# Ledger of designs, part 111: peptides against a protein of PDB entry 3HUF

Target 1, 320 residues: chain A of PDB entry 3HUF
Amino acid sequence: MWIIEAEGDILKGKSRILFPGTYIVGRNVSDDSSHIQVISKSISKRHARFTILTPSEKDYFTGGPCEFEVKDLDTKFGTKVNEKVVGQNGDSYKEKDLKIQLGKCPFTINAYWRSMCIQFDNPEMLSQWASNLNLLGIPTGLRDSDATTHFVMNRQAGSSITVGTMYAFLKKTVIIDDSYLQYLSTVKESVIEDASLMPDALECFKNIIKNNDQFPSSPEDCINSLEGFSCAMLNTSSESHHLLELLGLRISTFMSLGDIDKELISKTDFVVLNNAVYDSEKISFPEGIFCLTIEQLWKIIIERNSRELISKEIERLKYA

## One batch from the design tools (peptide; made by RFdiffusion4, then SolubleMPNN)

Design b2_p18_4_s3
Fold by OpenDDE base, seed 5:
Structure b2_p18_4_s3 (fold): chain B 320 residues (1-320), chain A 18 residues (1-18)
Amino acid sequence: as target 1 above (320 residues)
Amino acid sequence: EEEEELKKLLEELELLKD
């Protein structure tokens, strides 16, 4: 999200979030969803127009800012951004920090980008929330991204957490739910007065983790917990692969269960399968190798003695 | 057999959480 602050008292000492939209900036406007009052004798009644675009798909992957357009409203002394005069037709900016000077005002408006990118676990929730979140200047998507700051867990009561949720947790992404998204949708008006009124996702996250026994106490309890073990997996989702890497596993990939030969078995401690393959092919599992799902593996990983549990299981099956 | 053994292990793990 874009946040503006100003030197002196020209913004009344307050910070403000700028959501996607158009703002008239000037001395003789009233603060609302489309106007920013700036208190200075050196500023025109209507001085500039700020236009913030909705996020792009690229912004979701890069964590880059929503495009910030500035147009001078034909003022006597113009508008500058980062010491450069704004062109007659306006200019667009993708920098994360903007110093905006209105006319001869000795104080600048400082705009800075706070990165927030929300990944969704399922397409249904994305479809429900993406439009509203994009109107808040929040990039959204389904795919893993290094720019992801938040992850929306699908709350189906009584279901196991998904691989996406497991991976988000291990990546130290802030896990949130629909309650937080609902709250975000309501604060848009109140944050005009004070940007600090933006809800803290960490409280939502803490509550989710505390109330769900499928999570360990911290990601650090699981990261590299299986260092020294080797697994094989079907060439499935990238998230599954990355999850297993974060556990410290050496990973071999195969295309079909038929590719699991004696050589692969000799160097592999266990085989990780998705639920669909596990359920359909369980009768065709190779002898002498432990096959499990990621969800089954996760149930072991969240235990304090995960290494001992896995070791016992491997020993039991390799020497049977 | 392997599925049954994994099931037993998972049941033991569930019992350890109670």
Scores: peptide ipSAE 0.006, ipTM 0.364, DockQ to the pose 0.004
Fold by OpenDDE base, seed 3:
Structure b2_p18_4_s3 (fold): chain B 320 residues (1-320), chain A 18 residues (1-18)
Amino acid sequence: as target 1 above (320 residues)
Amino acid sequence: EEEEELKKLLEELELLKD
């Protein structure tokens, strides 16, 4: 999200979040959802227009800011952004830091981008929330992204956490739920005058981790916990592959269970399967190999003695 | 800053689970 602050008292000592929309900036406007009052005798009554665009799909993958447009409203001394005069037709900016000078005002408005990119675990939740979150200037998506700051966990009572949730946790993404999204939707008007009223996602995350025994104490407890072991997996999802990499596993990929030959078995400690394949093929697993699901693996890795548990299971099944 | 805050939170959570 875009946040603005200013030197001196020109913004009355307040910070503001600028959501997607259009703002008239000047000395003789009243602060609201479309106006920013700036207190200086050196600026025009109506000095500039700020326009924040909604996030693009690209912004979800890059963590880049919503496009920031600045237009001078035909003032005597103009408007500058990053020491450059704004053109008569306005200019658009994608820099994460903007120093905005209104006329001859000795104090600048400083705009900075606070990155928030929300990944969703399922398309239904994305479809429900994407529009509202985009109107907050928050990029959203389903696919893995290095720019992802938050991950929406789907709360189904009694279900195991998904692979997406597991991976989000291990890569140190803030896990949130629908309750946090609901809270975000209510604060839009309140944060106009005080950007500090933005809800803390870390408090939501703290509560999720505290109340769910499926999460280890920290990502560090699981990262590289299986270093030295080798697995094979079906070439299904990139998230599953990345999850296994974060566990420190050497990974071989195969396209079908029929590709599991003696050579692969000799180099592999266990095979990781999705639930559908595991359930359908459990009666026809290759002899001499330990097969498990990612969810079964997760139950092992959250234990303090995970390496011993896996070693025992490998030994048990290789000689069965 | 948020990453440092998350790291601190995770460290606090470790201390609370012990």
Scores: peptide ipSAE 0.000, ipTM 0.235, DockQ to the pose 0.009
Fold by OpenDDE base, seed 1:
Structure b2_p18_4_s3 (fold): chain B 320 residues (1-320), chain A 18 residues (1-18)
Amino acid sequence: as target 1 above (320 residues)
Amino acid sequence: EEEEELKKLLEELELLKD
């Protein structure tokens, strides 16, 4: 989201979040959802127009800012952004830091971008919330992104957390639920008179972890916990691959169970399969190979003695 | 008050990535 601050108390010492929308900036406007009062004799009554666009799809993947448009409202001394005079038709900016000088005011408005990107594990939830979140200047999506800051857990996924949720947790992404999304929605509408009534994202995340036995105490308990082991996996999802990498595993990929030759077996401690393949092919698994699903692996990883558990299962099947 | 809370949240998120 865009945040503005200013020097010399021209914003009354307040920071303000700017959601997507249009703002008239000037000396003789009252602060509201579409106006920013700036207190200086050197600033015109109506000095500039700020327009913040909704996030683009690209912004979800990059964590880049919503486009920031600045237009001077035909003032005597103009407007500058980053020491450059704003053109007559206005200019658009994608820089994360903007120093906005209004006329001859010696103090600048400093706009800075703080990235918040929400990934959804469920397409239905994305469809429900994306519009509202985009109106907050929050990029949203389903696909894995390095820019992701928050992850919405799918509560409808049966008794087990999804691979997406597991991976989000290991990435140290803040896992949130629908309650936090509701909170964000109400902030936009200024409906929450007392924000202290709703947990912040970190508190929401802490509560999710605390109340769900499928989460370890911290991502650090799991990261590199299987260092030194090797696995083979079906080339299924990027998230599954990245999850196994975060566990410290050496990973070999194969396209079908038929591609698992003696050479691959000799170099592999265990095989990770998706649920569909595991259930359909469990009868045809080669003898002496430890095969498990990601969900089964996760159940082992969350245990404090995960390395011992994995070693015992490998030994059991290798000597059977 | 709500804007300040969102600001704090964003600041906390940056601290979690570092």
Scores: peptide ipSAE 0.000, ipTM 0.301, DockQ to the pose 0.015; fails the geometry check
Fold by OpenDDE base, seed 2:
Structure b2_p18_4_s3 (fold): chain B 320 residues (1-320), chain A 18 residues (1-18)
Amino acid sequence: as target 1 above (320 residues)
Amino acid sequence: EEEEELKKLLEELELLKD
């Protein structure tokens, strides 16, 4: 989201969030959803127009800012952004930091981008919330992104957490739910005058973790917890592979259960299967190897003695 | 409860090896 602050109390010492939309900036306007009052004798009654665009798809992957347009409203001394005079037709900016000088005012308006990018695990929830979140200047998507700051888990009461949720947790992404999204939608008007009133997602995350026994105490308890072990997995989702990598596993990939030969078994401590393959092929598992699902593996990983548990299972197979 | 679920999981995993 864009946040503006200013020097010399020209914004009355307030920080303000600029959501996507159009703002008239000047000395003789009243602060509201479409106006920014700037208190200086050196500023025109109506000095500039700021236009914040909704996030693009590219912004979701890059964590880049919503496009910031500045137009001077035919003032005597013009408008500058980052020491450059704004063109007659206005200019657009994608920099994360903007110093906006209105006329001869000795104090600048400082605009800075606070990164917030929300990944959804469920396409239905994305469809429900994307429009509202985009109107807050928050890029949204389904695919994994290095720019992702928050992850929305599906609250189905009594359901196991998804691989996406597990991976988001290990990546130290702030996990949120629909309750946080509802809360975020209600604060839009209240944060116009004070950017500090933005809800803290960390408190929501803490509550999710505290109230769900499927989460370990911290990501650090799980990261590299299986270092030194080797697994084989079907070439499935990239998220599953990345999850196993974060556990510190050496990973071999195979295309079918028929590819699990004696050589692969000799190099592998256990085989990770998806639920569908696990359920359908239980009778056909190779002898002498431990097969489990990611969900079963996760249940072991969240335990403090995860390494001992896995080691005992591997040893039992070698002597059986 | 968590220890019991883990125990059940381990028992299920043992049964898949037989």
Scores: peptide ipSAE 0.014, ipTM 0.365, DockQ to the pose 0.004; fails the geometry check

Design b2_p18_5_s1 (from b2_p18_5, 9 letters changed)
Fold by OpenDDE base, seed 2:
Formats: C-alpha cells, structure tokens, sequence
Structure b2_p18_5_s1 (fold): chain B 320 residues (1-320), chain A 18 residues (1-18)
C-alpha cells in the first residue's frame, strides 16, 4: 500500500494510507476519501491530482508498487516528483519512494510503498477475495512468488494442512485465514488515518499456530532437520520439491514407480509419493524401501525426534 | 471556529519557515 507523510506539518503531522483511487491535493480542499488537504500558502487551492491504480499481475511477482500517477492542475509553479517536473499530461511512477514537491513549497510530501502480496492456496478463495484486496492495493495470486508476504490457509475443519501451507510456513511467510481477510475488507479509507491502524497479521498467525497442533513451534525446528538423508519423489509440484529442499534432503526425481530401480534404491533412504499414488499403488511398493506421503513426512518432521523416527522406519524395512 | 483558528495559526507558523 502507498503511505504518505510530509515535512513541515503540511499534512498536520498525519500519515495517510492511499488506496487505489483518485485524490485532489491542495490548500483549499477538505480531507476525505478523494481529497488531501495540504497546508501551505505556496500551494494552490487545487494543486495536483494523485491517481493510484489497482495492482497488476506483474506486481504480484515483482512486489512492485501500484502505479502512482501525478498530474499538475495547471498551477503557476507546477509539481515535481523526485526533483523532476511533472509533464503537462501527468506522469506515472513505479518507484517505491516518491518525493512530491507542490509548487515552491519547501516541504515535500513523501510517498513510500509498504509491500503486501497475498498468495492463496485455494482458487475459490482467490476468486472470492481478489477484487476486494485489489481495491486495497494488494496484489493477489495462486502461484508461489518471492514477493509474497502473506499466505491464505484454507480452513477446512478436520483436514490436514496442505503442502502449500507447509511450504509457506517454512519460508516464514505470514500465514493468515479468512478471519483476517474479513477484517481487511472492513478497512475503509476514512478509518486509516495512520498506517499503524492496519491489522496485525502476526497476531492472526500466532493464533493459527497456537490453535493447530499440525504446526511446529517455529520454522527453524524443521529447516534442515533431515540433512544427510536422501529421498526420491515423483516429478510433482515445484512446491513439493522446494519443501523437501528446505528440510535439507537430497532429492532424486522419477516419472513413474517403474523407474525405481535397484540403483535408485541403493542411493535413497525413502520415497515420497502423492496421496493418489500412495493409495493406489500400496501393493506394488518396492521391497526394502520406506514409502510415505508428504503429509506423513510432515507428521514426522514436526516431532522433536524426527531424525530418530525416520531412521527407525528405514531400519525396520531394511531388515524385514 | 476553533478549527479555523488552529488552521490560521499553523499557516502562520509554516510561513515563518518558508
């Protein structure tokens, strides 16, 4: 989201969040959802127009800001952004920091981008919430991105957490739920006079972890916990591969269970399968190798003695 | 109004810094 502050009390010492929309900026306007009052005699009654666009799909992957358009309203001394005069038709900016000078005012409006990008695990939830979040200037998507700051967990009562949720947790992404999204949807421009009034996603995350025994106490308890072990996996989702890498596993990939030969078995401690293959092929598992799902592996890695548990299962099957 | 007086005062302070 865009946040504006100003020097010399020209914004009355207030910080303001700017959502996607249009704002008239000047000395003789009243603060509301579409106006920003600036207090200086060197500023025109109506000086500039700010237009913040909704996030693009590219912004979700890059963590870039919503496009910020500035237009001078035919003032005598013009408007500058980052010491450059705004063009007659207005200019658009994608920089994360903007110093906006109105006319000859010695004090600048400082606009800065606070990054918030929300990944969804479920396409149905994305379809439900994306429009509302985009109107808040929050990029949304389904695919993993290095720009993602938050991950929406689907609360299905009684279901195990998904691979996406496991991976988001290990990446130290803030996991949120529908309750947090509901709270964000109640955020109105008139209520957010201060960036500090944004709901604390970390409190939501702490509550999720505290109330769900499927999470370890910290990501650090699981990261590299299986260092020195080797696994083989079906060429499945990239998220599954990255999850196993974060556990410190050496990973071999195969296309079918028929590709699991004696050579692969000799180099592999266990085989990771998806639920569908695990359930359908239980009878055809290679002898002498431990096969499990990612969800079964997760149940082991959240235990403090995860290395001992895996070692015991490997030994049990080598001597059976 | 009290708000207008505060606003005038703030404008006078800003003018001393300009």
Amino acid sequence: as target 1 above (320 residues)
Amino acid sequence: SEEEKEYEKLQEELLKEE
Scores: peptide ipSAE 0.026, ipTM 0.559, DockQ to the pose 0.165
Fold by OpenDDE base, seed 3:
Structure b2_p18_5_s1 (fold): chain B 320 residues (1-320), chain A 18 residues (1-18)
Amino acid sequence: as target 1 above (320 residues)
Amino acid sequence: SEEEKEYEKLQEELLKEE
């Protein structure tokens, strides 16, 4: 989201969130969803127009800002952005920091990008929320992204957390739920006058962890907890691979259970499978190898003695 | 500066009109 602040109290000492939309900026406008009052004698009654676009698909992967357009409203002294005069037809900006000078005002409006990028665990929730979140200037998607700041956990009562949720947790992404999204949708009007009224996702995250026994106390308890062990996995998802890497595992990949030869078995402590393959192939598992699902592995990892537990299971099946 | 004093005065006037 874009946040604006200003020097010399020209914004009455307030920080404001600018959502996607159009704003008339000037001395003789009243603050509302489409107007920004700026208090200075050197600023025109109607001085500039700011237009913030909705996020692009690219912005979801890069964490880049919504495009910020500035147009001077034919003022006597013009408008500058980052010391450059705004062109007669307006200019568009993708920089994360903008210093906007209106006319001869000695004080600048400082616009900065606060990154918020929300990944969804399922397409149904994305379809439900994406439009509303995009109107808040929040890029959304399903695929893993290095720009992701928040992850929406799918709340299915009585189900284990998904691989996506596990990975998001270990990546130290702020896990949120539908309750946070609902709250976020209600604050749009209140944050016009005070950007600090933006809801804190960390409080939501703390409450999710506190109320769910499937989470360890911290990501640090699990990161590299299986250092020194080796696994093989079916080449199914990038998230599963990255999850196992964060556990400190050495990973080999295979395309089918038939590709697991004696050499691979000799170098591998256990095989990680998805639920569908585990359930369908349970009868045909290679002899002398420990096979488990990611969810079964996660249940071991969240225990304080995870290394001892996994070692016992490996020994039990290697000599069975 | 005279400009700062004029700016302070304008801020005070605008705060009185609210």
Scores: peptide ipSAE 0.026, ipTM 0.559, DockQ to the pose 0.060
Fold by OpenDDE base, seed 5:
Structure b2_p18_5_s1 (fold): chain B 320 residues (1-320), chain A 18 residues (1-18)
Amino acid sequence: as target 1 above (320 residues)
Amino acid sequence: SEEEKEYEKLQEELLKEE
């Protein structure tokens, strides 16, 4: 989201969030959802127009800012952004930091981008919330991204957390739920006066982790916890692969269960399968190898003695 | 408003100190 603050108390010492939309900026306007009052005798009554665009799909993957357009409203002394005069037709900016000078005002409006990108685990929830969140200037998506700051856990996904939630947790992404999204939807008007009134997602995250026994105490308890073990996995999802990498596993990939030969078994401690393959092919599993799902693996990983538990299961099947 | 007048006055003072 874009946040503005200003030098010399020209914004009355307040910070403000700029959501996607159009703002008239000047001395003789009243602060509301479409106006920004700036208190200075050197600023025109109506000085500039700010237009914040909704996030693009690219912004979700890059964590880049919503496009910021500035137009001077035919003022005597013009408008500058980052020491450059705004063109007659207006200019658009993708920089994360903007110093906006209105006319001959010695004090600048400072705009900065606070990165917030929300990944959804469920397409139905994305469909429900994406429009509202985009109107807050928050990029949203389903796919994994290095720019994601928050992850929406699907509460309707039965009694077990998803692979997406597991991976988000290990990546130290702030896990949130629909209650946080509801709260975000209500703050749009209140944050006009004070940007600090934006809700902290960390409290929501702490409550989710505390109230759900499917999470370990911290990501650090699981990261590299299986270092030294080797697994094979069906080439299904990049997210599953990355999850296993974060556990410290050496990973071999295969295309079908028929590719699991004696050589692969000799170098592999266990095979990780998706639920569909596990349920359909459990009768045809190769002898002498431990096969489990990611969800079954996760149940072991969250235990304090995860290494000992895995070792016991491997030994049980080698000597069975 | 009275607040606007106070801020305008403060701005005039700050502009004199620069």
Scores: peptide ipSAE 0.025, ipTM 0.566, DockQ to the pose 0.136; fails the geometry check
Fold by OpenDDE base, seed 1:
Structure b2_p18_5_s1 (fold): chain B 320 residues (1-320), chain A 18 residues (1-18)
Amino acid sequence: as target 1 above (320 residues)
Amino acid sequence: SEEEKEYEKLQEELLKEE
């Protein structure tokens, strides 16, 4: 989201979130959803127009800002952005930091992009929330992105957490739920005058972890916890591969169970399979190798003695 | 600068009038 602050108390010492929309900026306007009052005798009554666009699909992957348009409202002394005079027709900016100078005011409005990018694990949840979140200037999507800051966990009572949720947790993405999204939908008006009133997602995240025994205490407890072990994985999911990498595993990939030869078995401590393959082919698993699902592996890695547990399972099958 | 100080003073006056 865009946040503005200003030097010299020209914004009354307050920070403000700018959501997608149009704002008239000037001395003789009242702060509301479409106006920004600036307290300076050097600023015109109506000085500039700020227009913030909704996020693009590209912004979800890059973590780039919503496009910020600035237009001078035909003022005597003009408007500058990053020391450059705004053109007569206005200019658009994609920089994460903007120094906006209104006329001869020696104090600048500082606009900065605070990255908030929400990944959804469920397409139905994305369909429900994407429009509202985009109107808050929050990029949304389903696919893994390096720009993702938050991950929406689907609450299914009595179900195991998904691979997406596991991976989001290990990536140190802030996991949130529908309750946080609902809260976000209510804050739009309350954060106009004070950007600090934005709800802290970390509190929601802490509550999720505390109340769900399927999470370890921290990502650090699991990251590299299986260092020194080797696995083979069916090449079906990039998220699964990245999850196993974060566990410190050496990974070999195969395309079918038929590709698991004696050479691969000799170099591999265990085989990771998706649920469909595990359930359908459990009778045809190669002898002398430990096969498990990501979900079964997760149940091991969340335990404090994960290395001992996995070693015991590997040994059990070598001597069987 | 002297101009900045004069401007700061002017802003403090404006903040008191609101």
Scores: peptide ipSAE 0.027, ipTM 0.564, DockQ to the pose 0.057

